# Peptides against a protein of PDB entry 5EIB, part 86

Target 1, 366 residues: chain A of PDB entry 5EIB
Amino acid sequence: VDLEPGTMDSVRSGPFGQIFRPDNFVFGQSGAGNNWAKGHYTEGAELVDSVLDVVRKESESCDCLQGFQLTHSLGGGTGSGMGTLLISKIREEYPDRIMNTFSVMPSPKVSDTVVEPYNATLSVHQLVENTDETYCIDNEALYDICFRTLKLTTPTYGDLNHLVSATMSGVTTCLRFPGQLNADLRKLAVNMVPFPRLHFFMPGFAPLTSRGSQQYRALTVPELTQQMFDSKNMMAACDPRHGRYLTVAAIFRGRMSMKEVDEQMLNVQNKNSSYFVEWIPNNVKTAVCDIPPRGLKMSATFIGNSTAIQELFKRISEQFTAMFRRKAFLHWYTGEGMDEMEFTEAESNMNDLVSEYQQYQDATAD
Target 2, 366 residues: chain A of PDB entry 5EIB as posed
Amino acid sequence: VDLEPGTMDSVRSGPFGQIFRPDNFVFGQSGAGNNWAKGHYTEGAELVDSVLDVVRKESESCDCLQGFQLTHSLGGGTGSGMGTLLISKIREEYPDRIMNTFSVMPSPKVSDTVVEPYNATLSVHQLVENTDETYSIDNEALYDICFRTLKLTTPTYGDLNHLVSATMSGVTTCLRFPGQLNADLRKLAVNMVPFPRLHFFMPGFAPLTSRGSQQYRALTVPELTQQMFDSKNMMAACDPRHGRYLTVAAIFRGRMSMKEVDEQMLNVQNKNSSYFVEWIPNNVKTAVCDIPPRGLKMSATFIGNSTAIQELFKRISEQFTAMFRRKAFLHWYTGEGMDEMEFTEAESNMNDLVSEYQQYQDATAD

## One batch from the design tools (peptide; aimed at target 1 Y41)

Design b2_p27_5_s4 (made by RFdiffusion4, then SolubleMPNN; from b2_p27_5, 10 letters changed)
Fold by OpenDDE base, seed 4:
Order: sequence, then structure tokens, then C-alpha cells
Structure b2_p27_5_s4 (fold): chain B 366 residues (1-366), chain A 27 residues (1-27)
Amino acid sequence: as target 1 above (366 residues)
Amino acid sequence: SELDEKIAAAREKRAALEAAAAEAAAA
């Protein structure tokens, strides 16, 4: 789905365009112009019924519908505005199904779009209420990984999207292969989400290696485990050491000893015990899948529900507040029929979410 | 739904703004 036709043509003409049904390409003509209000109330609202018709048709063809998975950007008008509109509409029709998202957070390092903090804040407000699980994929973190870890001097969208695809493949491993931990979206939610509003995940992936160093690196379970818990491998721009893990899932892929994985996972928990909440017993879950990713002997994927994710929301909130106090660019949103009160509500709800994470970070076992 | 009401309200407000802009451009 897109409000611009050119993106759909690129997907259709791409190497995997034939895996999608032609009738499942729903697109607009005018785009959202990086405006959340165009995506949510105007251009997106005109297209949403056509998308819902496709969603209903595909849902009826499922033997056992678990839920929905959306991939979208929170910086643009389509992914943010229309994406959150679609989430709300699907939730109204399928209230008993899991809503899972891969939400790409904006960064000034990646995009010069000045209004991205508005689009992101308005989107986060919707995601807090209308999703069950949200993987926070932060363009700030992706850029920093590409530049610092992968040694790319000028990271491209292709380089960032490679990290996104590796992460998405990793976190969905348990859904795609039988007999794994979190084999369905509901089990994932039960294990990862102790409080309904605190459903924003910090994903991570290992190995991350520069092209020049790949041939010299021995992939071992200890190295994967250490790298997976390294802040530099997190796809969200927050330091886990500045918060506490509520829950963790680790997904190992490839031929390895389960015993060695369990030993290394215990060792990393013990070394980092101060960065876990003590009042959630058995809050680290581990899975091993014998099937490695394409081109790797082994990998590890990390899913963290950490109170450190508040650093990401604080960054967006600070940028939002700096513009909103000056009423900068608001006329582009109010011109689409949006109320200024909705900005204040979204800012308030995101600040409440930050406060909730801080409360659970500071909570001790009584 | 509450969402449909918000969409309808936004559409009405947009239409009013567009009408006011058209009147101002014709003056």
C-alpha cells in the first residue's frame, strides 16, 4: 500500500514482485507530502476502504488468522498517517487479533524532512493505543551501525534496508519454523509485554560485520551472545545500560549446542544483572533454530522490552516540542482539517509513556 | 466509530477552509 504509485511500480518490477498478487497492490495518486494529516484524514481516508477490502479478502482465505503485521515509516505522511489509520480500522474489525508493527523511527541524520517529529509523535500516540507489539527500528541507530560498525562512509537507503530485512527475518524466525519459542504472535505478546502500553521493542542483530572483516571473523556462540547484547548492535538508538530490561527474547539460528547457548545466555544475564528488573522472574527467553539465515553459518536476533526505549521517545519529544512551541508548519496539518488539540494529546500520551517506563525502571522488588 | 467521526469532522473542517480560501481568492 502507498499513496504514491511509483513505489508500487518499483516493488512490482523488482526481483520479488511476482510473489504478490496484482490485486493486492493498492495505491493513491497524490501522495501524502510528508504530512500525517493527509495520510490519516484526507488522501489516506479516501483510499483506506479499498485497502480494507483486500485485507478482508486475504483474511477470509486464512485457515487460522493470528493477526496482522505492518511495516511503515513514522517520518513520512503515508507510513505514519495512513499506516496508523489502517491499524485503527483493522483493530475495529478484528479486535481479537494481534496487531504487530515494524515502525521505522525518523532521524535528522537520514532525512532532511523538518516535520518528521510531528509525524512520529502523532504516530506513536496511535501505536500506544492500537498495537500489541511494535518493533522500533530507528533510522538513527541504523545510520550509526552502517557508519561505525559496517564502516560505510555514506550509508544509503539500501544499506539501512538491509539491516531492517535482517532484523525482520530474525524476529519472525519463530513464526516461520515449527516447534520454536513464541511460535505465534499471541505467545510473543504474553512473553514480551508485561504491561499493555509497554509494547515497544528494541531489536538487535548479530553478527554485524564490515565487508572487509567478514572473512576474518569466527562466528561463535559466545561472540554472538556478547554482540547481541551490545548497545552498538541495537536497531533502536538507546543504551540498554541507561535502563532495565522488562523482558528479553533471544533467537539463535544455525547449528549450535543448546547447552552452550544456555550457558552463554546465563553468563550474559549474570554479567548484566543490574540491567534487568528483578521482579519479573524468568524474563529472558531463548530459542534455537537449526536453519541459519542465507549467507551466514549462524546468527542471533535480540528482542528487548527495555525502559531505555524512553531515550528514543525523549529525542522525538524534544524535537516535537521545539517546533510545536513556535507553531512551525502547523498550518499544513490544520489545513487538512486536523485540530491543534490532537498535537497536544499526542505529546501528552508520549510523555506519559516515557513516565511509565521510568516508573518501572525505578521500581524495586518490595 | 470514534475514528469515523474524527475523519468526518476533519473533512468538514477542510471543506470550510477550502471554501473560505476560494472566497478570499475571488475577492
Scores: peptide ipSAE 0.407, ipTM 0.867, DockQ to the pose 0.963
OpenDDE base, seeds 1, 2, 3, 5: peptide ipSAE 0.369, 0.357, 0.348, 0.355; ipTM 0.851, 0.843, 0.845, 0.847

Design b2_p27_6 (made by RFdiffusion4)
Pose (drawn by RFdiffusion4):
Structure b2_p27_6 (pose): chain A 366 residues (1-366), chain P 27 residues (1-27)
Amino acid sequence: as target 2 above (366 residues)
Amino acid sequence: SAAEERLETAQEEAKERAEEHLARMAE
C-alpha cells in the first residue's frame, strides 16, 4: 500500500517482486508529501476502503486468523498517517485480533525533514491506543550502528534495512517454526505486555554484521548472550541500563547446548538482578530454534519491554515541542481539516506514556 | 488468566476508541 504510485514498480522489480498477489497492490496517484494529515484524513481516506476490501478478502480465506502485522515509518505521511488510519479501521472491524506493528522512528541523522516529529507524535498517539505490540525500530540506532560499529562512513537505506531485516526475521522466528514459547501473537503479548499502553518493544540481535563481509567465527553461547543484551546491539536508541526490564523474550537460533543457554540466561539475570523488575517473577523467557538465519551457524534475538524506551519518546517529544511551540508548518496540517487540538492530544498522550514508564521504573516490591 | 483478561479488556476499549475517532473524523 502506498499513496505514491512509483512504490509499486520498485517492489515488483525487486527479486521476490512477482510472488505477491497482483490484486493486493493498492496505490494512489499522488501521496502525502510527509503530511500525516494528508495520509490519514485526506488522501488515505480516499484510498483506505480499497485497502480494507483486500484485507477483508485475505481474512475470509483464513482458517483461523491470529491478527495483523504492519510495517511502516512514523516520520512520513503515508506509512504514518494512512497506516494508523488502517490500524483504526482494522481495530473496528476485527476487534478481537492482535495488531502488531514494525514501526520505524525518525532521526535527524537519516532524514532531512523537520515535520517528522509532528508525524511521529501523531502516530505514536494512535499506536498507544490501538496496537497490542509495536517493535520500535529507531533510525537513530540503525544509523549509529552502521556508522560507529560497522564503520560505514555513509550509511544507505540498504545498510539500515540489513539490520531491520535481520531483526524482523529474528523476532518472528517463534511464530514461523514449531515451538513452546510465544508461538503465536497473543501468547507473545500476554508474556510481554503487563500494562496495555506499555507495549513498545526494544529489539536487539547478535552478531551485528555488515552485509557482505565477513563471516565468523561463530559466537559462543556466552558471547551471544552478552552481545544480545548490549546497548550497542539494540535497534532502539536507548540505554537499557538506564531503566528496568518489565519482560524479556530471548531467541537463540542454531545448534547449541540447551544447558549452556540455560546457565548463561540465569547468569545474566542474577548478576544484573537490579535491572529486572522484582515484582514480575521469572520475567525472562528463553526460546531455542534449531534453524539458524542465513550466513550464520548461531544467532540470538532479543525482545525487551524496558522502561528505558522512554528515552526514545522523550527525544521525539522534545523535537515535537520545539516545533509546535513556534507553530511551524501547522497550517499544512489544519489545511487538510485537522484539528490543532489533535496535536495537543497526541503530545499529552506521549508524555503520559513517558511518565508511566518512569512510574514503573521506580516502583518497588516492598 | 489475569493477563489474558487485561488484554481482552484492552482490545474492547481500543475498539470503542477507534470508533469514536472514526466518527469524529467523518464529521

Design b2_p27_6_s1 (made by RFdiffusion4, then SolubleMPNN; from b2_p27_6, 13 letters changed)
Fold by OpenDDE base, seed 3:
Structure b2_p27_6_s1 (fold): chain B 366 residues (1-366), chain A 27 residues (1-27)
Amino acid sequence: as target 1 above (366 residues)
Amino acid sequence: SEAEERLEEFQRRAKEIARERLEKLEK
C-alpha cells in the first residue's frame, strides 16, 4: 500500500514482485507530501476503505488469523499518517487480533524532511494505543551499523533496508518454523510485554560483518551471543546500558548445540545482570531453529524490551517540542483538518510513556 | 516519605502483574 504509485511499480518490478497478488496492490495518486495529516485525514482516508477491503479478503482466506503485521516509516506522510489510520481501522474491526508493527524511526542523518518530528510524534501516539508489539527500527542506528560495522562509506537506503529485512526475517522465525517459544504473535506479546503500553522493542541481529571481514569471522554461538547483546548491533538508537531489560527474546538459527546456546545465554545474562530488572523472573527467552538463514551457517536475532528505549522517544520529543513551540509548519497539518490539541495530546502521551519507562527502570526488588 | 510509599506500592503492583503473567503462561 502506498499513496504514491511509483513505489508500487518499484515493488512489482523487483525480484519478488511476482509473489504478491496483483489485486493486493492498493495505491493513491497524490501522495502525502510528508504530511501525517494528509496520510491520516485526507488522501489516506480516501484510500483506506480500498485497503480494508483487501485486508478483509485476505483475512477471510486465513485458516487461523493470528493478527496483522505492518511495516511503515514514521518520518513520511504515508507510512506515518495512513499507516496509523490503517492500524486504527484494523483494530476497530479485529479487536481480538494482534497488531504487530515494524516502525522505522526518522533520523536527521538519513532524511531531509523537516516535519519528521511531527509525523513521528503523532504516529507514536497512535502506536501506544493501537499496537500490541512495535519493533523500533531507527534509521540512525541502521546508518551507524552500515557505516561503522559494515564499513560502508556511503550507506544507501538499500543497505538500510537489507538490515530491516534481516531483522524482520529473524523476529518472525518462530512464527514460520516449528518451535516452542513464541509460536504465535499472542504468545510473543505475552512473553515480551509485561505492561500493555510498554510494547516497543529494540531489535538486533547477528552476525553483522563487513564484506572484507567475512572470510576471517568464525560463526560460533559465543560470538553470536556476544554480538547480539552488543549495543552497537541494536537497530534502535538507544544504549541498553543506560536502561534495564524488562524482557528479552533470543532467536538462534542454524545447526548448533542447544546446550551451548543455553550456556552462552546464561553467561551473557550473568555478565549483564545489572542491565536486567530483578523483579521479572525468567524474563529471557531463547528459541533455536535448525534452519539457517540464506547465505549464513547460523544467526541470532535479539528482541529487547528495554527502558533504554526512552532515549529514542526523548530525542523525538525534544525535536517535536522545538518545532511546536515555534508553531513551525502547523498550518500544513491544521489545513488538512487536524486540531492543534492533537499535537499536545500526542506530545503528552509520549512524555507519559517516557515517564513510565523511567519508573520501571528505577523500580527495585524489595 | 510519600514518594517512598508510592514506590513501594508500585513495586508491589509490578510483582503482582509479573506473577499473574507467569500464571497465564502455565495455563
Scores: peptide ipSAE 0.015, ipTM 0.357, DockQ to the pose 0.028
OpenDDE base, seeds 1, 2, 4, 5: peptide ipSAE 0.012, 0.018, 0.015, 0.000; ipTM 0.329, 0.387, 0.427, 0.260; seed 2 fails the geometry check

Design b2_p27_6_s2 (made by RFdiffusion4, then SolubleMPNN; from b2_p27_6, 11 letters changed)
Fold by OpenDDE base, seed 2:
Structure b2_p27_6_s2 (fold): chain B 366 residues (1-366), chain A 27 residues (1-27)
Amino acid sequence: as target 1 above (366 residues)
Amino acid sequence: SAAEERLKRFQAEAAERARERLEKLAK
């Protein structure tokens, strides 16, 4: 789905464009112009019914519909505005299904779009209320991984999207292969989300290795385990050492010893015990899939529910506040039918979410 | 504070929505 036809044509002409039904390409003509309000109330609202018709048709064809997965950007107008409109409409129609998102967070290091803080804040407000699970994929973190870890001098969107695709493949492993931990979206939510509003995950993928170092790197369970818990490996721009893990899931792929995985996972928990809450028992879950990803012998995917994710929301909030105090570009949103109160409500809810993470970070076992 | 009251409200509303969903998913 896109409000711009050119994006859809690029997907259709791409290497995998033929895997999608032609009728499942729903697109507008005018685009959102990086405006959340155009995505949510005007251009996106005109297109949403046609998308819902496709969603209904595909949902009816499912033997067992678990839920929905949305991949979207929070910086643009379409992914943020129309994406959150779709989430709301799907939630209304399918209230008993899981809403899962891969939400790409904007960064000034990657995009020059000045209104991204508005689009992100307005989107986070919707995600807090209408999603069950949200993978926070931060363009800042992806850029830093590409530059520092992968040694790419000028990271491209292609390089960032490669990390996203590897991570998405990793976190969906349990859904795609039988007999795994978190084999369905509901079970993942039960294991990962102890509090309904605290459903924002920091993902990570290992191995991440520069092209020049690939030949010298052994792929071992200890190295995968060490890298997946490294702060530099997180695809959300927050440091886990500044918070506490509420829950963790680790998904290993490839031929490895379950015993070795369990030993390394126990060791990493013990070494990092100060970074876990003590009042959630058995808050680390591990899965092993014998099927490696393409081109790798072994991999590990990390899913963390950490109170450190508040750093990401604080960054967005600070940028939002700096723009909103000046009423910069506000007329672009109000001209599409938005009220200034919607901005204040979204800011308040995001700040309240930060406060909630901090509360659970500071909580001790009585 | 107004923020604490909002947070409590949002937590209560979220808990209710979560219960309703879990009950529907258990049927």
Scores: peptide ipSAE 0.221, ipTM 0.769, DockQ to the pose 0.051
OpenDDE base, seeds 1, 3, 4, 5: peptide ipSAE 0.316, 0.029, 0.030, 0.006; ipTM 0.838, 0.631, 0.545, 0.320; seed 1 fails the geometry check

Design b2_p27_6_s3 (made by RFdiffusion4, then SolubleMPNN; from b2_p27_6, 13 letters changed)
Fold by OpenDDE base, seed 4:
Structure b2_p27_6_s3 (fold): chain B 366 residues (1-366), chain A 27 residues (1-27)
Amino acid sequence: as target 1 above (366 residues)
Amino acid sequence: SEAEERLKKFQEEAKKKARERLEKLEK
C-alpha cells in the first residue's frame, strides 16, 4: 500500500514483484507530502476502504489467521498517518487478532524531513494503543551500524534496508518454521509483553553483514551470542546498559548444538544479570531453527523488551517539543482537519510511556 | 510474588494516571 503510485511500480518491477497478487496493490495518486494528517484524515482516509477490502479477502482465505503484520515508516506521512489509520481500522474489525508492526523510527542523520518528529510522535501515540507488538527499527541505529560497524563511508537507504530485511527475516523465523518457540504471534506476545503498553522491542542481528559482503565469517555460537547482546548490534539507538530487560528472545538459525546454545545463553544472562529485572522469572526465551538464512551458516536474532527503549522515545519527544513550542508547521496539520490538542495528547502519552519504563527500570524485588 | 503484585498495581495506577491526564487535557 502506498499513497504514491510510483512506489508500487518499483515493487512490481523488482526481482520479487511476481510474488504479490496484482489485486493486492492498493495505491493513491496524491501522496501524503510527509504529513501525518494527510495520511490519517484526508488522502489515506480516501484509500483505507479499498485496503480493508483486500485485507478482508486475504483474511478469509487464511485457514488460521493469527493476526496482522505492518511494515511502515514513522517519519513519512503515508507510513505514519495511513499506516496508523489502517492499524486502527483493522483493530476495530479484528479486535481478537494480534497486531504486529515493524516501525521504522526517523532520524535527523538520515532524513531532512523537518516534520518527522510530529509524524513519529503522532504515530507512537497510535501504536501504544492499537498494537500488541512493535519492533522499533531506528534509522539512527541503522546508520550508525552501517557507518561504524560495516565501515560504509556513505550509507545508503539500500544498506539500511538490508539490515531491516535481515532483522525482519530473523524475528519472523519462528512464525515461518513450525515447531519453534513463539510459533505464533500470540505466544510471542505472551512471552515478550508482560505489560500491555510496554510492547516496543529492540531488535538485533548477528552477524552484521552488508549487501555484497560475501565475507560470511562463520561465527561460532559463543560469538553469535556475544554479538547479539552487544549494543552495537541493536537496531534501535538505545544502550541496553542504561536500562533493564523485561524480556528477551534469542532466535538462532543454522545447524548448531542446542546444548551449546543453552550454555552460552546462560553465560550471557549471568554476565549481564544486572541488566535484567529480577522480578520476572524465566524472562529469556531461546529458539533454534535448523534452517540457516540464505548465504549464512548460522545467525542469531535478538528481540529485547528493555526499559532502555525510553531513550528512543526521549529523543523523539525532545525534537517534537522543540518544534511544537514554536508552533512550527502546525498549520500543515490543522489544515488537514487535525486539532492542536491531538499533538498535546500524543506528547502526553509518549511521556507517560517513558515514565512507565523508568518506573519498571527502578523497581527492585524488595 | 509480592513484587509482581506491586508492579501490577503500579501498572493499573499508571494507566489510570495516563487516562486522567488525557481527560484533563480535553477540559
Scores: peptide ipSAE 0.018, ipTM 0.428, DockQ to the pose 0.087
OpenDDE base, seeds 1, 2, 3, 5: peptide ipSAE 0.005, 0.017, 0.026, 0.013; ipTM 0.334, 0.369, 0.410, 0.349; seeds 3, 5 fail the geometry check

Design b2_p27_6_s4 (made by RFdiffusion4, then SolubleMPNN; from b2_p27_6, 12 letters changed)
Fold by OpenDDE base, seed 1:
Structure b2_p27_6_s4 (fold): chain B 366 residues (1-366), chain A 27 residues (1-27)
Amino acid sequence: as target 1 above (366 residues)
Amino acid sequence: SEAEKRLEEFQRRAAEIARERLARLAK
């Protein structure tokens, strides 16, 4: 789904374009112009019914519909505005199904789109209320991984998207291979989301290795375990050492000893015990899938629900506040039928979310 | 203090949610 036809043409002409049904390509003629309000109230609202018709059709064809997965950006108008409209409409029609998102967070290091803080804040407001699980994929973190860890001098969107795809493949492993932990979206939510509003995850993927060192790196369970818990490996731009994990899931892939995985997972938890809440018992879950990802002998995917995620929301909030106080570009949104009140409500809800994370971070078991 | 009451309420709710989660996992 896109408001721009050119994106759909790029997907269709791509190496995997034939995997998608032609009728499942729903697109507009006029893009959102990086305006959330165009995506949510005007251009996106005109297209949403056509998308819902496709969603219904595909849902009816499912033997067992668990829920929905949306991949979108929060910086753009289509992914943010229309994406959140679609989430709302799907939630209304399928209130008993899980809503899962892969939400790409904007960064000034990657995009020059000045209004991204508005789009992100307005989107987060919707995601807090209408999603059950949100993987926070921060373009800043992806850029930093590409530059620092992968030693890419000039990271491209292709390099960032490679990390996103690896992570998405990793976190969905349990859904795609039977007999795994978190084999369904609801079980994942139960395991990962102790508090309904606190459903924003820090994903991570291991191994992350520069092209120059790939050929020399032995992949071991200890190395994967160490890397997946490294703050520099998080795909959300927050340091887990500045917060506490509410819950963690680790998904290992490849031929490895379950015993070795369990030992290493225990060791890393013990080493990092100060970064876990003590009042949520058995808050770390581990899965092993014998099938490695393509081109790797083994991998590990990390899913963290951490109070440190508030750093991401604080960054967005600071950028939002700096613009909103000046009423910068506000007329672009109000001209599409938005009220200034909705900006204030979105800011408030995001600040409340930050406060909730902080309260759980500060909560000690007496 | 009002902050302590909020913390206690929070801890109580956290413990309740943890118990509910454990009960769901035991099923």
Scores: peptide ipSAE 0.019, ipTM 0.476, DockQ to the pose 0.029
OpenDDE base, seeds 2, 3, 4, 5: peptide ipSAE 0.018, 0.019, 0.000, 0.006; ipTM 0.445, 0.419, 0.213, 0.295

Design b2_p27_7 (made by RFdiffusion4)
Pose (drawn by RFdiffusion4):
Parts: C-alpha cells; structure tokens; sequence
Structure b2_p27_7 (pose): chain A 366 residues (1-366), chain P 27 residues (1-27)
C-alpha cells in the first residue's frame, strides 16, 4: 500500500517481487509529501476503503485469523498518516484480533525533514490507543550501529534495512516455527504487556554484522547472551540500564546446549537483578529454535519491554515541542481540515506515556 | 528495501494465519 505509485514498481522489480498477489497492490496517484494529515484524512481516506476490501478478502480465506502486522515509518505521511488510519479501521472491523506493528522512528541523522516529529507524535498517539504490540525500530539506533559499530562512514537505507530484516526475522521466529513459548501473537502479548498502553518493545539481536563480511567465528552462548542485552545491540536508541525491564523475551537460534542457555539466562537475571522489576516474578522467558538465520550457526534475538523506552519518546517530544511552540508549518496540516487540538491531544498522550513508564520505573514491591 | 520485502514474504508464507501489510515505502 502506498499513495505514491512509484512504490509499486520498485517492489515488483525486487527479487521476490513477483510472488505477491497482483490484486493486493493498492496504490494512489500522488501521495502525501510527508504530510500526516494528507495521509490520514485526505488522501488516505480516499484510498483506504480499497485497502480494506483487500484486507477483508485475505481475512475471509483464513481458517482462524490471529491478527495483523503492519510495517511503516512514523516520520512520513503515508506509512504514518494512512497507516494509522488503516489500523483504526481494522480495529473497528476486527476488534478481537491482535494488532502488531513494526514502526520505524525518525531521526535527524537519517532524514532531512523537520515535520517528521509532527508526523511521529500524531502516529504515536494512534498506536498507544490502537495497537497491542509495537516494535520500536529507531533510525537513530540503526544509523549509530552502522556508523559507530559497523564502521560504515555513509550508511544507506540498505545498510539500515539489513539490521531491520535481521530483527524482524528474529522477533517472528516463535510465530513461524513449532514451539512452546509465545507461539502466537496473543500469547506473546499476554507475556509482554502488563499494562495496555505500555506495549512498545525494544528489539535487539546478536551478532551484529555488516552485510557481506565476514562470518564468524560463531559466538558462544555466553557471548550471545551478553551481546543481546548490550545497549549497543538495541534497535531503539535507549540505554536499557537507565530504566527497568517489565518483561523480556529472548530467542536463541541454532544448535546449542539448552542447559548452557538456561544457566546464562539465570546468570544475567541475578547478577543484574536490580534491572528487572521485582513485582513481576519470572518476567524473562527464553525460547530456543533449532534453525539458525542465514549466514549463521548461532544467533540471539532480544525483545524488551523496558521503562527506558521513555528516552525515545522524550526525544520525539522535545523536537515536537520545539516545532509546535513556533507553530511552524502548522497550516500545512490544518489546510487538510485537521484540528489543531489533535496536535495538543497527541502531545499530551505521549507525555502521559512517558510519565507512566517513569511511574513503574520507580515502583517498588515493599 | 529488498531484504525487508523478502522477510515479509517468508513471514507471510510460513505463517498464513497472520495478515501483514507494508505501508508507505516511497520517497
């Protein structure tokens, strides 16, 4: 789905471009120009019922639908504006299905548009209310990993998307292969989301590799465990040691000692017990899958629900406030008939989200 | 973009009980 028609061509000319159902390409003529109001209201509304027809069709041919997963950026107009409109329409039509999103957060280090904080805040507002799980993929973190760790002086979107694809593969492993833990979206959500609004996850994985060089050696279980908890291995630009974990899901892939995995997971939990909330006993669940990802014999995937994610929302909020106080480019949005109060409503909701993460960060069992 | 699209294909193919959308990939 895109308001920009040129997106259709690039996907089809891609390696697996012909495998998609031709009828499932739903596109517009223009597209939003980084205007969330265009995406939602204006233009996305024009296009949205066509998308829902296709969604309804895919759904009726499902034996037992678990739910939906959406990939989109929060910084643009279509993936952000229209994407959140689609989510709201799907929530109305399928209210008992899990909504899961892979949402990429904007960063000034990657994209040169100052309205991206506007678009992201309006979107975060929709996701807080309407999604059950959201993987926070931070372009800030992706760029820093490529620049500082992978030593890529000029990271491309391809460099960033290599990190995203490795992460997406890892976090959906329990859904795609037989297993006991978090095998479906709802079970994953019940284990990861203690409070409905706090459903933004911090993904990480190990080992971090630059595409095309080189290999190994394969990591030990201790090396995997330590790296997957490392702040440098997170896809969100937050220091997990600045907050506390409410819930964690760890996924080990490849052939390895299940006993050694158990010992190392117990080890990181009690050496660093102060970083795991005490009022949620046994809040770290571990899954092993025998099939490693491509190019690797062993890998680990980390999914965290950490109070430290408030750093991500504080950064967006600060940029949003800096722009919104000067009212810069606001007429671009209200020109599409959007209420200015929607900006204030979204800002307040995001700041409320930050306060809630801090409340549970300081909460004690006493 | 290609790697993301490929991963979406694998996700949709291996677990059809979930509907996956890719929205707004342009510019």
Amino acid sequence: as target 2 above (366 residues)
Amino acid sequence: MDEVIEELFHMASENPDIIRLHVGAGA

Design b2_p27_7_s1 (made by RFdiffusion4, then SolubleMPNN; from b2_p27_7, 16 letters changed)
Fold by OpenDDE base, seed 2:
Structure b2_p27_7_s1 (fold): chain B 366 residues (1-366), chain A 27 residues (1-27)
Amino acid sequence: as target 1 above (366 residues)
Amino acid sequence: LDEILATLVELRQQRPDIISLAVGLGR
């Protein structure tokens, strides 16, 4: 789904254009212009019914619908505004189905779009209320991985998208292959989300590979385990050492010893015990899938529900506040029918979320 | 974008019981 016809034409002409049903391409004539309000209330609102018709048709074709997975950017007006509109409308129509998102967080390191903090804050407000599971894929972290770890002098969108794809493939491994831990979206939610509002995940991946780089280095299970828990391998720009893990899922892929995986996972938990909450027993889950990812012998994917995720929201909040206190660019949103109160409510809800994470970080066993 | 779309296509094929949407991924 896109409000820009040029994007859809590119997808249709691309290698995947023939894989999608023609009826599943829904596009607008006018882009959102990086404005959440255009995506949510005007241009996106004109298109949403057409998307919902497609969703209904796909839902009717499912024997047993588990839920929805939405991939979107929170910096752009379409992904943020129209994406969250779709989430809201789908939640209204399918309240008993799981809503999972891959939400790409904006960063000034990646985009020069000045209003991204508004789009992100307004989106996070919607995600807090209308999603069950949200993978926070942070362009800040992706850029830092590309620049520092992969030593790419000028990271491209292609480089970032490669990391996004690897992460998405990794975290969905248990869904895609039979006999795995968290084999459905609901089981994942039960294991990962101890409190309804605290459903924002910090994903991580090992080994980190660039597009076109052949990693000749064979990683071992100990190396994968160590890298997976390293802050440098996190796809959200948060240091887990500044918070506590509420829950963790580790997904190993490839031919490896389950015993060795269990030993290494126990060792890393014991080494990092201060970074876990003590009041959630058995809060680390491990899965091993014998099927390696494409082009790798083995990998490990990390899913962390950490209170350190508040660092990401604080960054966005600080950027938001800096603009909003001066009402900078606000007229572009109010001109689309928004009220300033909606900005204040979104900021407040995100700050409340930060406070909730901090509360559980500071909580002790009774 | 192609790699993301490929991943979504694979997921759709393997899990038709999960409806996947891609919104505003144009960069």
Scores: peptide ipSAE 0.507, ipTM 0.927, DockQ to the pose 0.847
OpenDDE base, seeds 1, 3, 4, 5: peptide ipSAE 0.007, 0.006, 0.000, 0.000; ipTM 0.381, 0.387, 0.318, 0.280; seeds 3, 4, 5 fail the geometry check

Design b2_p27_7_s2 (made by RFdiffusion4, then SolubleMPNN; from b2_p27_7, 13 letters changed)
Fold by OpenDDE base, seed 2:
Structure b2_p27_7_s2 (fold): chain B 366 residues (1-366), chain A 27 residues (1-27)
Amino acid sequence: as target 1 above (366 residues)
Amino acid sequence: MDEVLGTLVEIRQQNPDIINLAVGLGR
């Protein structure tokens, strides 16, 4: 779904254009212009019903609909505004289904779009209320991984998208292959989300590979485990050491010893015990899938529900506040029918979320 | 964008009970 026709034409002409059903392409005539309000209230609102019709059709074709996965950018007007509109509408129509999102967080390191903090804040407000699971894929972290870890002098969107793709593939492994831990979206939510509002995940991937970089060296299970828990491998710009894990899922892929995986997972938990809450027993889940990812012998994907995720929200909030105090660019949103109150409500809800994470970070078993 | 879309296609093919939406992935 895109409000920009040119993007849809590119997808249709691309290598995957024939794989998507033609009827599943929904596009507008006018872009959102990086404006959440255009995506949510005007341009996106005109298109939403057509998307919902497609969603209904696809839902009817499912034998047992688990839920929805929405991939979107929170920096752009379409992904943020229209994406969250769709989430809201789908939630209203399918309240008993899981809403999962891959939400790409904006960063000034990646984009010069000045209004991204508004789009992100307004989106996070919607995600808090209308999603069950949200993978926070942070352009800040992706850029840093590309630059520092992958040693790419000038990270491209292609490089970032490769990491996004690897992450999405990794975290969905258990959903795609039978007999796995977290085999459905609901089971994942039950294991990962101890409190309904605290459903924002910090994903991580090992080994980190750039597009076209063949890692000639197969990592060992210990190396994968170590890298997976390394803050530098997190796809969200948060340091887990500044918070506490509420829940963790680790997904190993490839031919490896389950015993070795269990040993290494126990070891890493013991070494990092101070970074886990003590009042959630068995809060680390491990899965091993014998099917490696394409181009790798083995990988490990990390899903962390950590209170450290508040660092990401604080970053966005700080950027938001800096602009909003000056009412910078606000007229672009109010001109689309938004009230300034919607901004303050969104900011407040995000700050409440931060406070909730902090509360559970500071909570003791006593 | 293409890699992300490719991944979504793969996910859909392997688990048809999850509806995948891509919104505003213009990158």
Scores: peptide ipSAE 0.585, ipTM 0.942, DockQ to the pose 0.848
OpenDDE base, seeds 1, 3, 4, 5: peptide ipSAE 0.583, 0.033, 0.027, 0.583; ipTM 0.942, 0.680, 0.523, 0.942; seed 4 fails the geometry check

